# Peptides against a protein of PDB entry 6NYY: the designs that were tried, part 175

Target 1, 212 residues: chain A of PDB entry 6NYY
Amino acid sequence: KHFEQAIERVIGGLEKKTQVLQPEEKKTVAYHEAGHAVAGWYLEHADPLLKVSIIPRGKGLGYAQYLPKEQYLYTKEQLLDRMCMTLGGRVSEEIFFGRITTGAQDDLRKVTQSAYAQIVQFGMNEKVGQISFDLPRQGDMVLEKPYSEATARLIDDEVRILINDAYKRTVALLTEKKADVEKVALLLLEKEVLDKNDMVELLGPRPFAEKS
Target 2, 212 residues: chain A of PDB entry 6NYY as posed
Amino acid sequence: KHFEQAIERVIGGLEKKTQVLQPEEKKTVAYHQAGHAVAGWYLEHADPLLKVSIIPRGKGLGYAQYLPKEQYLYTKEQLLDRMCMTLGGRVSEEIFFGRITTGAQDDLRKVTQSAYAQIVQFGMNEKVGQISFDLPRQGDMVLEKPYSEATARLIDDEVRILINDAYKRTVALLTEKKADVEKVALLLLEKEVLDKNDMVELLGPRPFAEKS

## One batch from the design tools (peptide; made by RFdiffusion4, then SolubleMPNN)

Design b2_p27_4_s3 (from b2_p27_4, 10 letters changed)
Fold by OpenDDE base, seed 2:
Structure b2_p27_4_s3 (fold): chain B 212 residues (1-212), chain A 27 residues (1-27)
Amino acid sequence: as target 1 above (212 residues)
Amino acid sequence: MTPPITEQSEPPEELDPFIKELEKELS
């Protein structure tokens, strides 16, 4: 508990318990976070969910905490599942509300960054080839791309394909698990914070063995 | 023990034009 709170404080900032979300906003956040949680629950290579919260922290309206594996090397499949988990919030909003929020835009941003990293840094795309370029940090004016404009277009196209694939996968998953997303969202609205045990009680054991 | 990772949903201040186009394609 104290250690988790300390980590939460460092990573997510202090819970601004003073920010009262409007009921509709709170509902949106609950379904958003439920989307992440459920996607992570049913994706093999997603990190195990530790906690999900709809209590605002800093600028965030909700968060999910995961226990990462001590893994330094990721496969394309692992990264895909992580992308799907990241898209879970966005997809949940789409499924339940038919609209996306700015939180869903942040999910797309994160996924886009991952997709670019896979293609440009990790060379994980056969069409683009085995390239490894340092991606400009957000905010760095990249004066010159280390590749041609034709390559840039190809990268962008392949990024779109990868994201679309992840998106479709996430849509399929959360559509199949729609009832589970709703259960999690409703329980979040009640408890505001769920842990792994709450998820197990609600959804049953995670279908993938946690590699301890 | 690997510290837990917190993924927070924060609204972005500005979206890259690429992301804006991508949103139109996904939507």
Scores: peptide ipSAE 0.212, ipTM 0.783, DockQ to the pose 0.242
Fold by OpenDDE base, seed 3:
Structure b2_p27_4_s3 (fold): chain B 212 residues (1-212), chain A 27 residues (1-27)
Amino acid sequence: as target 1 above (212 residues)
Amino acid sequence: MTPPITEQSEPPEELDPFIKELEKELS
């Protein structure tokens, strides 16, 4: 308890309630974060959830804390589960509200970056082939892409396919676990912050062995 | 021990045209 709070203060900054959310906004954030939390709970290769919060911090409306595995190499399957966890917020908003917020747009941005990295940097796509190119950083002059316009179109198409696959997987998961998303969201609205023990109480033990 | 990672849900300032098109495809 005391040690975890000390780490939170150093890494997360002071929980300054910098923004007052309206009740409807707070509800949206609760279901958004519940989507991430539940997706991460039921995906084998997702990082274990430590904490989820709907208390605004800076520009963030909510946050989740994970314990990363000491892993330097990722498989395509592991990256897919991470994409699904990232899409969990967006998919939850769609399932419960039938609308997409700006928070859900951030999820899609992050997933898109991951998909491009898998295809262009890691060579994880059979159609594009075993290529490894540096992606232009945001703000770098669009240096001439080291590939043809035809290859660029192929990359974009394969990125869309990969994201659609991750999206469909996340929709299937959170639709099956819809009642669990609701439980987590409602408890978030009550407590504002949940830990791993709250998740175990609500959902039962995580179905995957945590590598200690 | 690997330090915990905090992922924040932040609204993007600007959306890439590709993301806007993708949103239409996923909707």
Scores: peptide ipSAE 0.215, ipTM 0.783, DockQ to the pose 0.243
Fold by OpenDDE base, seed 1:
Structure b2_p27_4_s3 (fold): chain B 212 residues (1-212), chain A 27 residues (1-27)
Amino acid sequence: as target 1 above (212 residues)
Amino acid sequence: MTPPITEQSEPPEELDPFIKELEKELS
């Protein structure tokens, strides 16, 4: 209890009980977080879900907690599944509401950062090749890109392709699992917080063996 | 034990032009 609360405080910020979500906003958040949760559940290389919440914390309207694998190296497939999990909220909003909220914009930002890292830092793109450039850190002066404008355009194009592929994969998955997303969302609206056991009860055991 | 990661969805104050374009492509 105290340790979990401490972790929640460090990661989620102080529960400012002050953000009362309107019922429709709360519904949107529930489906958004359900999208993340379900995507993470059915993607092999996604980190296992520990908790999902629609209780506003700080600037966040909801959150999902995952147990990261103790790994320092990621494959392209692993990073793709992580991208899909990150897109799960946005895709859920699209599937259920036919519109995307500003909450889904942060997901796209995170996915974009991941895609650039894969292509520019990790050399994971065949067209761009085995390049590794340090991405400017947030707030670093626009250092001259160590590559030509043509290479920059190629990188941007390949980033778009990668994100589109992840998006399509996520759409396919959450469309297949639409009923599961709805079940999770509805249960979130009732309980506000779900744990792994709630997810197992609702969806059955995660289809991927947790590497103990 | 690896600490749990919390993924929080926060609306960004400003979107990068690239992201804005990407949103149009994904819509």
Scores: peptide ipSAE 0.215, ipTM 0.776, DockQ to the pose 0.240
Fold by OpenDDE base, seed 5:
Structure b2_p27_4_s3 (fold): chain B 212 residues (1-212), chain A 27 residues (1-27)
Amino acid sequence: as target 1 above (212 residues)
Amino acid sequence: MTPPITEQSEPPEELDPFIKELEKELS
């Protein structure tokens, strides 16, 4: 299993349109990004949204900008909310289109990496136990795993359980907030870029105090 | 002030077989 680190990129400067999206692609991206935005809005431990855009940049079809919390220690609950926010795009596509695109595959990869880190690096699973193993970085030869094949299977099973729990939580949230996802998606299709103020006008103030 | 983080979804060229299986389970 190749575990790639999520590359967080600070995209500074002027937005450059690198490609033109077809209308159906643009619609899919709008609902995908609306799913992330709405999930992040209603999850306490999600990072505050600054901007959401459906203007393509490089290989990305859309993006969201967040203000990260200066936090070095994460609880299991905080990591779950972050997983749910990351799943928000995929879940939105499922709710509105009954299908999932390849655009959601990177989000599932990121969620999978987070789940493995929680279970194998942080020891946050009772069945696997309080183990800590450094996951191989991209390009590192996976040398011998310090655990048996039976333990490897258990890890994989518990990762699936954790991701399924996050997925169900995200489905429940975005189903409840379906009308809000629609409002954000439709406004994205009109404006192409939304900021925090646009989100406040659509959804009301974020129900959680921003710990900046 | 912590600089803003931009998250974008870029489909990977190759998905791990485990992720491909998981995708089918979640859909």
Scores: peptide ipSAE 0.204, ipTM 0.764, DockQ to the pose 0.264

Design b2_p27_4_s4 (from b2_p27_4, 8 letters changed)
Fold by OpenDDE base, seed 2:
Structure b2_p27_4_s4 (fold): chain B 212 residues (1-212), chain A 27 residues (1-27)
Amino acid sequence: as target 1 above (212 residues)
Amino acid sequence: MTPPIVEQENPPDELDPFIKELEKELS
């Protein structure tokens, strides 16, 4: 219910607001970032983590740096793992705090955008079919959709399904790795910044060979 | 070429004041 409502709000175009963190909020951010970091660590197609920080920077209260592969073509599986990594923060918050913060709205937006892109641009959904439409840019008044209202509803439904699948996958992963998320979060609270070496010390070597 | 480092900022989303109010009404 709460997750579905959050997705509906993201789909509805709710704006982001950024705030400064209290100690409890800093804890939330640490677990949020730990969720991203651990999800990225244990997802094969996630980008390798270089750095994770809970030091507020710009509008962000925490951030992670990744080394993306020079990849122009993504599989559905790769996009799913990226979605899961992006959901890692929210899922961590749910696992540890039993609450959903707004801190994950950005991630939900990114995930939602990715899901729409997969379905509408990349034709990766069998029910919707092999369609490719340009997604409206944020702020563009889409006057006319190139598809019927029935297709629009189908797209929205399939987007929700895809996001829910990614969410469930992330929940399963971070539940399995809950102790690792805790280790990363606690070390983040201590050091505020972790690098790849810190992650290796905490979690062991990443189980996926970095394709150099 | 070394792939560009991508920074993912995770800003805390301010609860929409409406949602904050709803959470207060529900809690």
Scores: peptide ipSAE 0.037, ipTM 0.549, DockQ to the pose 0.082; fails the geometry check
Fold by OpenDDE base, seed 1:
Parts: structure tokens; C-alpha cells; sequence
Structure b2_p27_4_s4 (fold): chain B 212 residues (1-212), chain A 27 residues (1-27)
């Protein structure tokens, strides 16, 4: 308890108890976070969920906390599942509300960054090939791209394809698990915070053995 | 060492033009 609270304070900042969400906003956040939680639950290579909250914290209106695996190497499949989990909030909003909010901006940014990294840094795209280029860091002068404008366009196209594939996969998953997303969202609206045990009680044990 | 907890936050913000374009492609 105290240690977890200390870690929570270090990582997520202080709860903004002063930020009052309107009921409709709170509902949107609940379904958004439920989308992340459920996607992470049913994706093999997603990190284990520790906590999901709709209490405004730091810059977020809601958040999910995960225990990352101690791994330095990621497969394309693992990265895809992580992308799907990241898209889970947006996809949930689309499924339940037929609309997308600005709450998914950071998720889209993360997914986009991951897609570019897979294609440009990790050489994981067959069409672009086994290339590895350093992505310009934020604040580095845009050095001349080590590839042609045609290659840049190809990269951008393949990034979009990869994101679309992850999106479609997430839509399929959360559509199949729509009832579970709703259960989690409703319980979030009631409790505001869920832990792993709440998720087990609601959804059953995670279908993937946690590597101890 | 216990791996650091990763928090995924979803702040409301104005979408940049690139993300707005991406949203149109994904919708």
C-alpha cells in the first residue's frame, strides 16, 4: 500500500482533485479507459494491467497503469499488441459513442511513433526493407533524411498501413469483447478505480499465463 | 529491480494537423 502509493506519486503525479469532470465527460473517460483495459487483458503481448482510473491525474482525465515486462527485445507481434492496447481507448469511444474525442491524441502520437520506429529503426517492414535510420530527436536540426523523398513517402504510407492494421485489429477485438468493455466502464463509473483483482472478478482470469 | 510502472495518460488536447489527418484515415 504505502510503497504502491509512493510509486504512484512518482510516476503519475498528484491527483487533480480540483478537476471536476462533467457526467458525460466522466462517462467518455470510463469507456476510454475500459477500452485500454480490455484490450490489454485479451492481448497476449500487452503488459499486465495493475490499475485503471477515471480520476483526473496529472495531465490526463483517466489513466491505466501497467507492469512492463523486463525485456529489451520486442517482436513485431509484441509491438502490434502494444499498439492495439494503445488504440483501445479511441476504439472504445467509437464503438460506444460513434465519436472520437481529443482524449486519444496522446495515444495516436504513441502509436504513430511506434509505427515509424518499427519501419525506420527496426526494419520490420518488408516493403521498405531492412533499413535502420536514426529518427531525428526532438530539437535536433532536421538533418537531411538519409533517404530519398520517394522513400519518405513510402515510409509514410507504410506507417499508415501499420496503424490501420492495428486499428482494425483493435476494432475486431473490442467489438467481440464489447460486453466486457461495458462491464469495465460501468464498474469504473461506480468505483472510479479498478485494480487487477477487480478485473479478474469481472472478466475472469487473464487468458495468458503471467510469466512469473 | 521491479520494472518501473508505466502509466498511460490520455490528456485532452488539440490534435495536431498530422493526427487530425491520421484520424480521417482511420475513420
Amino acid sequence: as target 1 above (212 residues)
Amino acid sequence: MTPPIVEQENPPDELDPFIKELEKELS
Scores: peptide ipSAE 0.029, ipTM 0.571, DockQ to the pose 0.180
Fold by OpenDDE base, seed 5:
Structure b2_p27_4_s4 (fold): chain B 212 residues (1-212), chain A 27 residues (1-27)
Amino acid sequence: as target 1 above (212 residues)
Amino acid sequence: MTPPIVEQENPPDELDPFIKELEKELS
């Protein structure tokens, strides 16, 4: 029951309102987006950044646009780097402000979904084993899980371990690159929108060849 | 073909209790 409800909440999404940013909120968003941008810049398997903005649009306070890699198969290492990029905003807020904001909720949801998919859909966890189950979708009848309650608890534990590992990796990266996160955040506060060329001018060329 | 652009938005909302628990575990 609790595991099923947790998955349904993570999958179902949340409705959000457009807001006018106060100066302190705008600062928080700038460092949040800078965290995503810098993590994506220095992670080999992250998607290349095209644009980052702190101008509120729709339900978002800020956003980044990425160029997806043309690939249909992902390794565990590739999925980890994508998780780290997604955690970059939350980790930046912690490094610079020592606090959690509501802005990271969607990122944590995405990371949680990815972790569950790796363990129960892709069979990428040795303790759980080479299993593949369909995750419930919003509005689907919760079918009885094809595994025991003991297996459900093991899955939950291994999901937390995987997320914590991605978080620690992101903390290590953005701590090493803290000066770069600061530079990007300050330039975002000045220009409100940055593109790939602004990032190259500020940080130098991305250290990974863009696989076309 | 021009590869599709993927947008990642960071919208504020009331935190789901499950997400609040995850944030505490990650902090």
Scores: peptide ipSAE 0.032, ipTM 0.588, DockQ to the pose 0.178; fails the geometry check
Fold by OpenDDE base, seed 4:
Structure b2_p27_4_s4 (fold): chain B 212 residues (1-212), chain A 27 residues (1-27)
Amino acid sequence: as target 1 above (212 residues)
Amino acid sequence: MTPPIVEQENPPDELDPFIKELEKELS
């Protein structure tokens, strides 16, 4: 408890008790976070959920905390499930509200970065081939790309395909689990914070063995 | 060592033009 709270303070800052969400905003955040939580629950290679909150913190209106697996190597399947989990909030908003909010921007950015990394850094795409180039960091001057314009277009196309596949997978999952997303969202609106035990009580045990 | 807790925050922000285009392709 005290150590987790200390880590929470270091990583996410103090909860901004001063930011009051409007009821409709709070509802949107609850369904967004429920989408992440449910996607992470039912995806084998997603990180185990520790906590989900709709209390505004730092720059976020809500957040989910995960226990990352102690792994340094990721398979394509593992990265896909992580992408799907990251898309869970946006997909939940689509399923329940039929609208896009700005809350999903960071998630889409993370998914995009992951897709580019898989193709350009990890060589995980057969069409692009076994290439590995450093991606420019935010703020780095984009020096000359070490590959042709044709290769750049191919990379962009394959990135879109990969993200679309992850999106479709997430839509299928959260559509199947729509009732579970609703349950989590409603409980979030009531409690504002859920932990793993709340999720187990609501959804049953996670269907995947947690690697200790 | 307890693995570091990873937080996924969802800040409200203006959508990047690339992300806006991507969302149109996905939706």
Scores: peptide ipSAE 0.031, ipTM 0.619, DockQ to the pose 0.172

Design b2_p27_5_s1 (from b2_p27_5, 11 letters changed)
Fold by OpenDDE base, seed 1:
Structure b2_p27_5_s1 (fold): chain B 212 residues (1-212), chain A 27 residues (1-27)
Amino acid sequence: as target 1 above (212 residues)
Amino acid sequence: MEELNKELDELMKEPLEGDWRELFKSS
């Protein structure tokens, strides 16, 4: 309880008890968060869901809280599943409403940053190669680009491909699991907060063994 | 998909805070 509350403060900030969402906004948030939750549930390398909430906190209108793995090293597969989970809210809004809200743009930004990091910093792209560019720190003298304009274009293209692949994977998953997304969203609208046990009751046990 | 590509293209035009492209001198 105390540890969960501390993590909630770090991830979500303080509850904005004063922000009353309109019913339609609350519905959008519920389906958005349900998209994250369901994507995380059915992706093997996604972090385990701890809590999903549509209660506004800090700058967010809702959140999905995952157990932070004390993992400093991520595989390409883990990063892909994390990207898909991050896209889950946007994809859910698209599937159910045919529109994307501004809240989903922040998730796209995070995915974009992750994709660039994978390609430029971690060397995880075969076409670009096993390159790692030391990114200047903020305030460092802007050095000459360690890459050509052709390499820059290649990086951009491969970033776009990676994001599109993650997006397509998420669309396929949440389309298959559309009924599950709806169940989670509807229960969120009722309870405002769901935990892992609520998810097990709705969806059954997570299909992946928890690493003990 | 087309909408995602448009939004992605817009995001790629404007350097994100900490965008690796802006961290290096434009040739």
Scores: peptide ipSAE 0.015, ipTM 0.513, DockQ to the pose 0.137; fails the geometry check
Fold by OpenDDE base, seed 5:
Structure b2_p27_5_s1 (fold): chain B 212 residues (1-212), chain A 27 residues (1-27)
Amino acid sequence: as target 1 above (212 residues)
Amino acid sequence: MEELNKELDELMKEPLEGDWRELFKSS
């Protein structure tokens, strides 16, 4: 109990119990978080869902909490599914509301960072090649790029391709599972917090064996 | 897709903290 609460505080921040969301804002958050939750549920390499909440915490108006695997090595497939899960909130808002809120910007930033890391740090792109550039630490301004301007443009192009592919994959998934996203969102509006058991009751068992 | 591209373009204009584009300044 105390440890889970501590992890929740670290990941989500302190609950702002005093922050009253307007009904429309609460609805938007519910569908956003439902998008993350459902994407994570149906993506094989996504981390197992622990909790999804529309209770405001810290700077966030909601969150989906997953059990991270204690792994230091990620495959390209794992990173793609994580990108799709991260895009799930934005895609849900697009599907249900035809608009994207500022809440999705932080998710896009994370996806963008992941895409760059895959291409320039992990060498996971065939066009760019098996290159690995150490990203300078915050504060270490490297004045010279270790690659040509042509390579820089290629990197940017391939990053966009990767993000677009992840986006399309997420759109396809959440469009197929649109009814499931709605079920989760509606239950979130009622309960404000869902756990794994609530998700199993709504969606059935997760189709992937939990890799213990 | 179009909105994603616009946001990506905006993110590329304003590099993220720790973005390699900001960290690697072309001389």
Scores: peptide ipSAE 0.011, ipTM 0.474, DockQ to the pose 0.142; fails the geometry check
Fold by OpenDDE base, seed 2:
Structure b2_p27_5_s1 (fold): chain B 212 residues (1-212), chain A 27 residues (1-27)
Amino acid sequence: as target 1 above (212 residues)
Amino acid sequence: MEELNKELDELMKEPLEGDWRELFKSS
């Protein structure tokens, strides 16, 4: 309980009980968060969902809380599923509303950062090579880039490919599970907060064993 | 997809917080 609350504060920020979402905004947030939740539910390497909320907290209008993995090492597959889960909100908005909100843009930014990290820091791209660049820390002198302009272009191209692949995967998943996204969104609009048990009741048991 | 690519292009043109490209001097 205390740990979950602490994580909730870190992820969602302080609950802004004073921020009332307009009905259309609330609807958008519900479908956005439902997209994250459902993507996380049906992706093997996604973190198990603990809580999904459309109650505004901090700067966020909603959040999905996942079981923190004390995992310091991530596989490429895990990172991909995390990217897909992160794209879930955006894809849900696109499927249901045909528009993208600022929340979806923020998630896209996170995905973009993850993609760059995978390619540049973790060496997870075969075309770029198994390279890891020590990136300057914030506040360090900007050094010359340790790679050529050709490599920089290649990195950018491979980042796009990776994100597009994750996006396509997410679109395929949430299109298949469109009814589930809607069920979750509608229930969120009613309850404002869902937990794992609500998801199990609504969608059935998660098809993947919880990695404890 | 096309819209995503446009948004990606925009995101990739603008420095992201912690963007690797901005961490290095443009040669």
Scores: peptide ipSAE 0.069, ipTM 0.623, DockQ to the pose 0.156; fails the geometry check
Fold by OpenDDE base, seed 4:
Structure b2_p27_5_s1 (fold): chain B 212 residues (1-212), chain A 27 residues (1-27)
Amino acid sequence: as target 1 above (212 residues)
Amino acid sequence: MEELNKELDELMKEPLEGDWRELFKSS
């Protein structure tokens, strides 16, 4: 309980109980968060869902909370599934509403940053090669890029490919699980907050063993 | 897909905080 509340404060910020969402906004948020939740549920290397909420917190209108694993090491597969989870909200909005809201922009930013990190920091792309450059922290001296303009273009192209692959994977998954996304969204509209047990009741047990 | 690509193109034109384009000097 105390740890979950601490994580909620870090991830979601303080609940702004004063923000009344309009019914259509609340609906959009519910389907957005349901997209994240369902993507995380059916992705093997995704973090296990702890809580999903459409109660506005900080700048967010909703959130999906996952068990923070103190994982310092991620595989390419884990990072891909995390990208898909992050795209889940956007993809859900596209599937159900045929439009994307500003709520999805921050998710796209996170996905883009992750893709660059995989290619430039972790050397996880075969075409770019085993390059690892420490990205300077804010305030560090801006170094010259240690690679050619041709490599920079290649990085950009491979980033797009990686994001598009994650997007396509997410579209395929949430299209297959469209009914599950709707079930979660509808229950969110009713309860405003769902936990792991609510998800098990709706969707059945998560098809992947909890990594102990 | 087309919309995602347009948004990606926009994001790539305006580097995000922590993007390598902001972190490295253009040669």
Scores: peptide ipSAE 0.019, ipTM 0.522, DockQ to the pose 0.142

